# Designs tried in a protein design run: peptides against a protein of PDB entry 3B8E. Part 39

Target 1, 230 residues: chain A of PDB entry 3B8E
Amino acid sequence: PFLIFIIANIPLPLGTVTILCIDLGTDMVPAISLAYEQAESDIMKRQPRNPKTDKLVNEQLISMAYGQIGMIQALGGFFTYFVILAENGFLPIHLLGLRVNWDDRWINDVEDSYGQQWTYEQRKIVEFTCHTPFFVTIVVVQWADLVICKTRRNSVFQQGMKNKILIFGLFEETALAAFLSYCPGMGVALRMYPLKPTWWFCAFPYSLLIFVYDEVRKLIIRRRPGGWVE

## One batch from the design tools (peptide; aimed at target 1 F90)

Design b1_p21_3 (made by RFdiffusion4)
Pose (drawn by RFdiffusion4):
Structure b1_p21_3 (pose): chain A 230 residues (1-230), chain P 21 residues (1-21)
Amino acid sequence: as target 1 above (230 residues)
Amino acid sequence: HHFHHISHHIHHVISHIVHLL
């Protein structure tokens, strides 16, 4: 968000005070939950994991979580950013502009008068909004992530999907997300009431592609064991 | 103006989609 927020002055899609509410507020229990996820094979069958080569974090990981999924997620929340403006003052070709606040009203876009009324408001579309819908969209993509990372080589199919803990926290996350999105008050130091019917399902189209994606690779990694690029 | 009209059309399309949902 902040990166694009510079390349094209298209208003702060994700908030800073909003970031400190996902890794340190949303994905919390899920990250923990992952730990309770059980085995994946006859482990005591493999040579000791060398320490110099086979690391914990590496390209294999980063490339598949920063340069792959991290991206598909990105669109999703970024897409919702537009819909959150679109059904209010969509600038899919417009937008791209410094939104000052000492001016008050004097400008707008797409047949409007947004000002002191819609200036305290002009932002109420990202502050109380956009950030929120983007926020939720992130959570929403985090579902399939917290299930495509649940396994490392087996389809969630012929593999246990019985992580009682994760499941009851996948909700304890998605729920908090709503309570943090409708919390009558703290919503001040935070975001605001989204349109439940849709101001949620925006990233939903995406969470899928995620689950659908890596699910194939795993099954790709298999049908071709020695594997290639995968 | 044409860009504004296009934006309006897109806005309406998105609004209709949202309402359908």

Design b1_p21_3_s1 (made by RFdiffusion4, then SolubleMPNN; from b1_p21_3, 20 letters changed)
Fold by OpenDDE base, seed 1:
Structure b1_p21_3_s1 (fold): chain B 230 residues (1-230), chain A 21 residues (1-21)
Amino acid sequence: as target 1 above (230 residues)
Amino acid sequence: DELLELAKKLREEVRELLKKL
């Protein structure tokens, strides 16, 4: 997000506070929950990995898979960001290069895509209004990430949702996201203005995409053991 | 300066892509 913010010179899509809330708040319990996941049913049927050949390939493949998932997450966040700004009159094309004027407190006549002028304060409210939904989008996408991380090879449908701690993690991150989104004073305290409930659904296609992507990946791994997708 | 120029180029490319979409 921050790289795109710099490169595209767009208004800040995700604040530092929201990043910290993701990294420390929403990711911690889910990550810990994975430590309590049941071993994959096939773990005893897997051949011993060749320590000379399989380490390098596996690290690259894992890095690639996480990189791809991370890209889908980022796309989901930016989609939500662009939707919110578009709903407030700022079309994505208009946002390109707008940051300089957007962040200038002395410019109070920044025009949106429809010619409406926005004061600095109004722009900052809209910016902070984007932070919360971007955060929530990441949380919703993380539901899929957490679920897919349960296994490397088995489908989630094969592994099931038996880990109660994982379910608790999903609940906790969702509850935290809801708290940060709807608790009075979060706009002032964390620059997280209230979220329209409909914006939660902006993330769902991307969450589903990650889930489908990983299930397809796992299906390929199951069908072609030792392939480059593993 | 090179990074700034690269960023400007990328921004322009993205803008052109978005105009075509």
Scores: peptide ipSAE 0.007, ipTM 0.337, DockQ to the pose 0.041
OpenDDE base, seeds 2, 3, 4, 5: peptide ipSAE 0.000, 0.000, 0.007, 0.000; ipTM 0.288, 0.199, 0.289, 0.265; seed 3 fails the geometry check

Design b1_p21_3_s2 (made by RFdiffusion4, then SolubleMPNN; from b1_p21_3, 20 letters changed)
Fold by OpenDDE base, seed 1:
Structure b1_p21_3_s2 (fold): chain B 230 residues (1-230), chain A 21 residues (1-21)
Amino acid sequence: as target 1 above (230 residues)
Amino acid sequence: EELLEEAKRLREEVRKLLEEL
């Protein structure tokens, strides 16, 4: 998100506070919950890695985690961001290069895509209004990411949802996301303005996409052990 | 339902604030 903010010179899609809420709030309990996940049914039947040739974290794993899944997550967030800005009169094409004027407090006549002028304060409210849905989108996508991270090879349907701590983590991160989104005063305290409930659904296609993508990946791994996808 | 009502209330508050600016 922040890289696209710099490269495209668009208004900031995800604030530092929302990033901290993800890293310290919504990710903490889910991440800990993975330590209590049941071992895959076949884990002890697998050959040990060759410590001379196989890295614990190889380039393929990094590419998959950050290059593929992370890209889908980012696309979900940006989709939500662009939807909200479009609903407020700023079409995606108009946002390109707008950051300089957007962030200038002395410019109070920034025009939207329809010729409406926006004060600095109005623009910042709209920007912060985008932060919350972007955050919620990440949380919703993280549901899929957390579930897929339970196993490397087994389908979620094979492994099941037996880890009560993981289930609790999913509820906790969702409850926290709802609290941060809808609790009075969060706009002032955290610059997290309230959401239209419909914006939660903007993330669902991307969450489903990640889930399907990983299930297909795992299916390929099961059918072709030792392939480039593992 | 309570969350929906709170969300509506807060959206209306934000709308009013935007109109005042």
Scores: peptide ipSAE 0.000, ipTM 0.288, DockQ to the pose 0.030
OpenDDE base, seeds 2, 3, 4, 5: peptide ipSAE 0.000, 0.000, 0.011, 0.000; ipTM 0.241, 0.265, 0.295, 0.304; seed 4 fails the geometry check

Design b1_p21_3_s3 (made by RFdiffusion4, then SolubleMPNN; from b1_p21_3, 20 letters changed)
Fold by OpenDDE base, seed 1:
Structure b1_p21_3_s3 (fold): chain B 230 residues (1-230), chain A 21 residues (1-21)
Amino acid sequence: as target 1 above (230 residues)
Amino acid sequence: EKLLEEQKKFIEKVREELKKL
């Protein structure tokens, strides 16, 4: 998100505080929960890693984690961001290069795509109104990520949802996201303004996409062991 | 236009809640 903010000179889609809430709040418990996941049914049938030739973190894992899944997550967040701004009169094309004027507190007549003028305070309210749905979008997408990370090769339907700590993690991150989104004072403390409940559903297509993508990937790995997708 | 009006009302409501804090 922050890279696109710099490159495209758009209004900030996700605040630093919201990033910290993701990294320390919503990611920690789910990540720990994976340490308690049951071993895959075929793990003892796999050859041990060769410590001389096999890296713990290979280029394929990095490409998958950051290049594919991370891109889908980012697209989900940006989709939500662009929809909210478009509903407030700022079309995506109009946002390009707007950051300089957007962040200038002395400019109180920034025009939207329909010629409506926006004060600095009005712009910051709509910006911070985008941060919360972007954050929630990431959390909803993280549900899929957490579930797909349960296994490397087996389908989630084969592994099942027996890890109670993982289920607790999904509940905790969702409860934390709801708390941060709707608790009184969070708008002042964290610049996380309340969002319409409908915004929670904006991420669902992307969560489904990640889930389907990973299930297809795992299916390919099961059918073609040692392929480039592994 | 209707969506814009709904969003404006939402922003105004958020502003009112922020003024109470």
Scores: peptide ipSAE 0.012, ipTM 0.359, DockQ to the pose 0.052
OpenDDE base, seeds 2, 3, 4, 5: peptide ipSAE 0.006, 0.000, 0.012, 0.006; ipTM 0.348, 0.272, 0.351, 0.368

Design b1_p21_3_s4 (made by RFdiffusion4, then SolubleMPNN; from b1_p21_3, 19 letters changed)
Fold by OpenDDE base, seed 4:
Structure b1_p21_3_s4 (fold): chain B 230 residues (1-230), chain A 21 residues (1-21)
Amino acid sequence: as target 1 above (230 residues)
Amino acid sequence: EELLELAKKLREEIRRLLEEL
């Protein structure tokens, strides 16, 4: 999100505080929970990694994590962001290059896509109104991301949901997201304004897309071992 | 009101911590 903020000069999609809430709050317990996942049924049939040739982090992992799943997550967040801004009169095309004027507190006549003028205070309310739904969108897509990370090759349906700590992690991150979104004073403390419950559903298509994409990927890997998809 | 004041204090503390990073 921050890269697009810089490159496209759009209003800030996700606040620094909100990013910290993701990295330190919602991601920690889920990430730890993966350490308790049961090994895939074929793990003992796999050849051990060659420490000289096989990197722990390889190009395929980077491509998968950042290039594929990370892009879907980012698209989900930005979709929510653009929808909220569009509902407030700012169409996506109009946001390009708007950051400079948007962040200038002395400009109180920034026009939306319909010619309505917005004060600095009004613009900041809208911006901060975007942060919470963007955050929640990330949490919702992280549900799918966490579930797909259970296995490299086996389907989630083959592995099952036996890891109680992972299930706890899903509830914890969701509860934390709800707390940060709806607890009184969070708008003042964290600039996370309450969101309509309907915004939680905006991320669901992307969460489903991540899940389906990964299951298809895993299916291809199982059918065609040694492919570039692996 | 007390919650709002606490929230403001928390915000300011977070801001300070972020500025130190």
Scores: peptide ipSAE 0.022, ipTM 0.438, DockQ to the pose 0.017
OpenDDE base, seeds 1, 2, 3, 5: peptide ipSAE 0.020, 0.007, 0.019, 0.000; ipTM 0.424, 0.328, 0.402, 0.232

Design b1_p21_4 (made by RFdiffusion4)
Pose (drawn by RFdiffusion4):
Structure b1_p21_4 (pose): chain A 230 residues (1-230), chain P 21 residues (1-21)
Amino acid sequence: as target 1 above (230 residues)
Amino acid sequence: SFVYVLAFFTAFFFLSLAFFL
């Protein structure tokens, strides 16, 4: 968000005070939950994991979580950013502009008068909004992530999907998300009431592609065991 | 529907631009 927020002055899609509410507020229990996920094979069948080569974090990881999924998620929440403006003052070709606040009303876009009314408001589309829908969309994509990372080589199909803990926290996350999105009050130091019917399902189209994606690779990694690029 | 398509293309474009940079 902040990266694009610079390349094309298209208003702060994700908020800072909003970031400190996902890794340190949303994905919390799920990260924990992953730990309770059980085995994946006869483990005591493999040579001790060397320490110099086979690391914990590496390209194999980063490339598949920063340069792959991290992206597909990115569009999802970034897509919702537009819909959150679109059904209010969409600028899919417009937007790209410094939104000052000492001016008050003197400008706008796409047949409007947004000002002191829609200036304290002109932002209420990202503050109380956009950030929020983006926020939720991130959670929403985090579902399939917290299930495609549940396994490392087996389809969630012929593999246990019985992580009682994860499940009851995948909701304890998605729920908090709503309570943090409709919390009558703290919503001030935070975001605002989204349109439940759709101001949620925006990223939903995406969470899928995620689950659908890596699910194939795993099954790709298999049908071809020695594996290639995968 | 058309707006959504526009939004999508815009989003895709800016993401591609950011990626290239």

Design b1_p21_4_s1 (made by RFdiffusion4, then SolubleMPNN; from b1_p21_4, 16 letters changed)
Fold by OpenDDE base, seed 4:
Structure b1_p21_4_s1 (fold): chain B 230 residues (1-230), chain A 21 residues (1-21)
Amino acid sequence: as target 1 above (230 residues)
Amino acid sequence: EEVLELALEATKRLLEELLKL
């Protein structure tokens, strides 16, 4: 999100506080829960990694994590951001290059896509209104990301949902996201304004896309071992 | 509903592009 904010000069889609809430709040317990995942049924048929030649984090893992899944997650967040701004009169094309005027406190007549003028205070309310739904969107796509991370090769349907700590992590991150979104005073303390419950569903297509994409990837790996997708 | 349709269509297009890769 921050790279696109700089490159496209758009209003800030996700605040620093919300980023910290993701990295330190909603992502830690789920990530730890993966350490308790059951081994894949075929793990004993695989050769152990050579610690001298094989990196733990290889280019394929980076490509999968950042280049594929991370991009789909970012698209989900940006989708929610663009929808909220469009509902408030700012179409995506109009946001390009708008950052400079958006962040200028002395400009109180920034026009939206419909010619409505927005004061600095009104613009900042809309910006902060985007932060909470973007945060919630990331949590919802993280559900899919966590579930797909259970296995490298086997389908989630083959592995099952037997890890109780992972299930607890999914509930914990969701409860924390709900707390941060709806607790009185969070708008003042964290600049996280309350969101309509309907915004939770905005990420569901992307969460489903992540899940389907990874299941198809794993299916290809199972059918064609040694392919470029592995 | 229109937003959901746009989301579904965008998702479908993204999926189609990802499947071409």
Scores: peptide ipSAE 0.011, ipTM 0.322, DockQ to the pose 0.141
OpenDDE base, seeds 1, 2, 3, 5: peptide ipSAE 0.010, 0.000, 0.011, 0.006; ipTM 0.332, 0.205, 0.351, 0.277

Design b1_p21_4_s2 (made by RFdiffusion4, then SolubleMPNN; from b1_p21_4, 15 letters changed)
Fold by OpenDDE base, seed 4:
Structure b1_p21_4_s2 (fold): chain B 230 residues (1-230), chain A 21 residues (1-21)
Amino acid sequence: as target 1 above (230 residues)
Amino acid sequence: EELLELALKEALRLLKLLLEL
């Protein structure tokens, strides 16, 4: 999000506070829950990693995590962001380069895509209105990300959902996201304005896409061992 | 479970501290 904010000069899609809520709030319990996942059924047929030559974090893992899954997650967040701004009169093409004028408190006549003028205060309300739905979108795509991280090679349908701590983590991150989104005073304390319940569904196509993409990837790995996807 | 609870409590504590700045 922040890289696109700089490169495209768009209004800030996700605030620093909301990023901290993701990294420290919603990600920790799910990540720890993976340590309690059952071993894959074929793990004992695989050779152990050579600690001298094999890196824990290799180029393939970086490519998968940041280059593939992370990009789909970012697209989900930006989809929600662009929909909210479009509903408020700012079409995606009009947002390009708008940051400089958007963040200037002395400019009170920034025009939207329909010629309506927006004061600095009104613009900041709309910006902060984007932060909570973007945050919730990330939580929803993290459901799929957590589930796909259960296994490297086996399908989730082969592995099953037997990890009770992982299930707890999914409920915890969802409950925390709901608390931060709807608790009275969060708009003042965290600049997290409440969102319509319908915004939770904006991420569902991307969550499904992540899940399907990874299941197809794992299917290819099982059918063609030793490929570039492994 | 105890480790998860501890990690959650610490995360929430750190979040609160950051929000107070």
Scores: peptide ipSAE 0.007, ipTM 0.295, DockQ to the pose 0.018
OpenDDE base, seeds 1, 2, 3, 5: peptide ipSAE 0.000, 0.000, 0.000, 0.000; ipTM 0.255, 0.253, 0.267, 0.280

Design b1_p21_4_s3 (made by RFdiffusion4, then SolubleMPNN; from b1_p21_4, 17 letters changed)
Fold by OpenDDE base, seed 5:
Structure b1_p21_4_s3 (fold): chain B 230 residues (1-230), chain A 21 residues (1-21)
Amino acid sequence: as target 1 above (230 residues)
Amino acid sequence: EEILKLALEATLKLLNELLEL
């Protein structure tokens, strides 16, 4: 989010406080829950990692986490962001380079794509209105991310949903996201304005995409061991 | 419903772009 904010000079899509709520709030319990996942059925048939040659964090893991799944998550968040701004009169093309004027408190006549003028206060309300749906979008795609992380090679359908701590994590992150989104005073405290419940559904196609993508990846790995997708 | 439709259309477009790579 912040990289595109700098490169494209668009209004801030996700606030720093909101990022901290993701990293410290919604991600911790789900991540810990993976430690309680059952081993895959073939784990004892795999060769042990060589601690001298095999890194715990390798290029394949970075490519999967940041280059594939992380990019789909980011696309989901940005899609939600662009839809909200478009509904408020700011088309995606008009947002490019707009940050400088958007963040200037002395400019009270920033025009949208339809010639409507926006005060600084109105613009900041719209910006902060984007932060919460972007955050919720990340939580919804994290459901899929957490589920796909249950296994490295086996299908989730083969592994099943037996990890009760993981199910608790999914509930906890969702409840926390709802609390942060709808609790009175969060607009002042965290700049997280309440969102319409319909915005939760904006992320569902991306969550499904992550799930399908990883299941297809795992299917390829099972059919072609030692391939570039591993 | 309109948001869901837009999200689905965008996802399908992205999927098609990824499949062409």
Scores: peptide ipSAE 0.012, ipTM 0.424, DockQ to the pose 0.135
OpenDDE base, seeds 1, 2, 3, 4: peptide ipSAE 0.010, 0.009, 0.010, 0.000; ipTM 0.414, 0.371, 0.393, 0.237

Design b1_p21_4_s4 (made by RFdiffusion4, then SolubleMPNN; from b1_p21_4, 15 letters changed)
Fold by OpenDDE base, seed 1:
Structure b1_p21_4_s4 (fold): chain B 230 residues (1-230), chain A 21 residues (1-21)
Amino acid sequence: as target 1 above (230 residues)
Amino acid sequence: EELLKLALEAVQRLLKLALEL
C-alpha cells in the first residue's frame, strides 16, 4: 500500500494506525493458531530438511507469500479503496498525482472527477473512510490466507477444519475487525470511521480467488511433484 | 456500483481462467 501511495502519488489508502491494528491485532492469534495444526497425512513420506543446505524461508516461499498471495491481497485492498473513492466522486485516473494537493491544508477547492470542490476536512474524512474498509478487506483475505497455510500439499478438503484454535482465530480477528470498525470513538481515537456492511463483501471475490488459486497450486504439486510450482 | 460490477466480473473471469488451468 505505502509503495503505491508514493509511486502513484494517490491519497493514503491505509493509515499507519490501521497497519498496526493488522500486525498487532488481527494477525497475531491466527498466526499462533497454525502452530496447533495437525500434520499432513504424507509428512512421514517426506525427507527431513537438511539444516545446512535447506533454508526455512526459501525463494519459493517468498515468491508464494509476497509475490503471489500478498499481491492478490494488496489488489483486494486497492480495489476496495478505488471503489469507495469512485463512489465519492474520485475516479481512479483522477487520483494519480492528486496526493500533493490532497494533503495540502491550504487548498480547499480540490475538484473531483465531476467538478465538485472538496475542502481539506472533507477530503480527510473520505481518506479515513477508506482506511477502515481497506483494513476489513485485509482481514477478509486473511481468512483465505490462514486456511491455505494449514497445508503445503494436501487440499483443505483432505485436511479438514479440525483445528479449533484456528477457528477461534478466524472469529477473533473478525470480531476485532468489527469492534475497531463500529465501536463509538474509533474515528477520533484511531481515525477508523465506520463502514457500510456492504463493504465487507468487496473482499470476498479476492478471498475466494486466493483459496481457489492455492487449491489449484496444490493440485498441480500433487500431480507433478518436483515442479517449479512447489 | 458499475466499477464494483466490472471488477467483480474481472475477478470472476480470473477465477474461471484459474480453474481452467
Scores: peptide ipSAE 0.000, ipTM 0.265, DockQ to the pose 0.134
OpenDDE base, seeds 2, 3, 4, 5: peptide ipSAE 0.000, 0.000, 0.000, 0.000; ipTM 0.304, 0.269, 0.264, 0.277

Design b1_p21_5 (made by RFdiffusion4)
Pose (drawn by RFdiffusion4):
Structure b1_p21_5 (pose): chain A 230 residues (1-230), chain P 21 residues (1-21)
Amino acid sequence: as target 1 above (230 residues)
Amino acid sequence: FHFHIVILTVIFFVIAFFLLF
């Protein structure tokens, strides 16, 4: 968000005070939950994991979580950013502009008068909004993530999907997300009431592609064991 | 506006599919 927020002055899609509410507020219990996820094979069958080569974090990981999924998620919440403006003052070709606040009203876009009324408001579309829908969209994509990372080589199919803990936290996350999105008050130091019917399902189209994606690779990694690029 | 949204949606999906591949 902040990166694009510079390349094309298209208003702060994700908020800073909003970031400190996902890794340190939303994905919390799920990250924990992953730990309770059980085995994946006869483990005591493999040579001790060498320490110099086989690391914990590496390309294999980063490439598949920063350069792959991290992207597909990115669109999703970025897509919702537009819909959150679109059904309000959509600038899919417009937008791209510094939105000052000492001016008050004097400017706008796409047949409007947004000002002191819609200036305290002009932002109420990202502050109380956009950030929020983006926020939720991130959580929404985090579902399939917290299930495609549940396993490392087996389809969630022929593999236990019985992580009682995860499940009951996958909701304890998705729910908090709503309570943090409709919390009558603290919503001040935070974001605001989204349109439940849709101001949620925006990223939903995406969370899928995620689950659908890596699910194939795992099944790809298999049908071809020695594996290639996968 | 609705047409723009559709177009934008299509663009996002196309980009998504490109990223997949």

Design b1_p21_5_s1 (made by RFdiffusion4, then SolubleMPNN; from b1_p21_5, 18 letters changed)
Fold by OpenDDE base, seed 4:
Structure b1_p21_5_s1 (fold): chain B 230 residues (1-230), chain A 21 residues (1-21)
Amino acid sequence: as target 1 above (230 residues)
Amino acid sequence: VEELLKKLEEEFLKKALEIMQ
C-alpha cells in the first residue's frame, strides 16, 4: 500500500499507525497460529521425489502464491479507498498526482473532480475516513487468506477448521478491527475515524476472490500432481 | 508515540519524493 501511495502520488490510503496495527495486531497472532497448524496429511505422507529440486520449486511457487494473495489484499484495500474518495467527490484519476497539494496545509482550495474546493482540514477528515475502512478491508481479506493457508493441497472443506489458535486469531483480528473502528477517541489518537458498518461488506468480494483463487489452485494441484502450479 | 510515527511517516515521504525527483 505504501509503495503504491508513493508511485501513484495519491493521498495516503493507510497511515503508519494502521500499518503497525496490521503488522503487530492482525498478522502476528495469525502467523503464530499457522505455525501450530496441523501438517496436511499429504505433506506428512508425501516424500519429495527429489529433495533438492522439489523443495526449491515448491518454495518458489508458495512465494508466488502468497505474493499474488498479497496483491489481491492490496487491491481490496485500494478499492475501498477509491470508493470512499469517489463518494466524497474525488475520482481515482483525479487522485493521481494530487498528494503534494493534498498534504500541503497552506493550500485550502484543492479541487475535487467536480470543482468543489476542499480545505486542508476537510481533506484530512476524508483521508482519515479512508484509513479505518482500508484497515478493515485488509482484515476481512485476511480472514480468507488465513483460512486458505491452512492447507497446500487439500480444500478447506477437506481439512476443516481444527486449529483453535487460528480461530482465536481470526476473532482477535476482528475484535481489534472493531475496537479501532468504533472506540471513542480513535479518530484523534490513531487517525482512524468511525466506520459505517456497511463498509465491512466492501471487502467481501475480495475475500471471496482469494478463496476461489486458492481453491482453484488447489484443485489444479490435486488434478495435476507435480505440475508447476504446485 | 503518535507524533513520532507521524514524523517518521513524513520523513519516509520526503525521502520517497527525493527519489522520485
Scores: peptide ipSAE 0.008, ipTM 0.299, DockQ to the pose 0.024
OpenDDE base, seeds 1, 2, 3, 5: peptide ipSAE 0.006, 0.006, 0.006, 0.006; ipTM 0.299, 0.269, 0.272, 0.298

Design b1_p21_5_s2 (made by RFdiffusion4, then SolubleMPNN; from b1_p21_5, 20 letters changed)
Fold by OpenDDE base, seed 3:
Structure b1_p21_5_s2 (fold): chain B 230 residues (1-230), chain A 21 residues (1-21)
Amino acid sequence: as target 1 above (230 residues)
Amino acid sequence: IEELLEKLKKETLQKLLEIIS
């Protein structure tokens, strides 16, 4: 999000503090949960035919899969960001290059896509209104990510949710998201204004997309063992 | 990117410490 903010010169979609909350609060426990996840019995039973080449190929494929999931996650966050700004009169095309004028306190007549002038204070309210739902969108998408990362080949329905640490991680990130979204003072302290409960559901299509993507990937791996998708 | 993220983490941690102090 921050890289796109710099490159595209759009209003900041996610604050630095919220990024830290993701890295420290939502990603750490899930990462630990995945480390303690028992490797699929099939992975441990397969003696690597060539330990050096097969390990490298698997690491590359895993890296690509995580990269793809990360891209879908970012797209989900940006979708929410663009929807909120569009609802407030700023169409996505109009946001490109707008940051310089957006962040200038001396410019109080920044026009939206409909010719409405926005003061600096009004613009910052809209910007900070985007931070919370962007964060929540990431958390909701991470639910699917954490569940799918539990297995490489088996469907989530086959493996089940036996990892208590994973369940704890899901609970922790959800509780953190709720705290940051609804606790009084978060708007001032973290620049995260309160979120309407309906925005929690806006991320669900992306969580479903990741889930479906991974299930399809796993299905392909099961049907074509040793394929490039593994 | 990782270095930039680490820098951002450090800066934000410092800001958080400033808010808590």
Scores: peptide ipSAE 0.005, ipTM 0.257, DockQ to the pose 0.019
OpenDDE base, seeds 1, 2, 4, 5: peptide ipSAE 0.005, 0.005, 0.000, 0.000; ipTM 0.267, 0.263, 0.232, 0.249

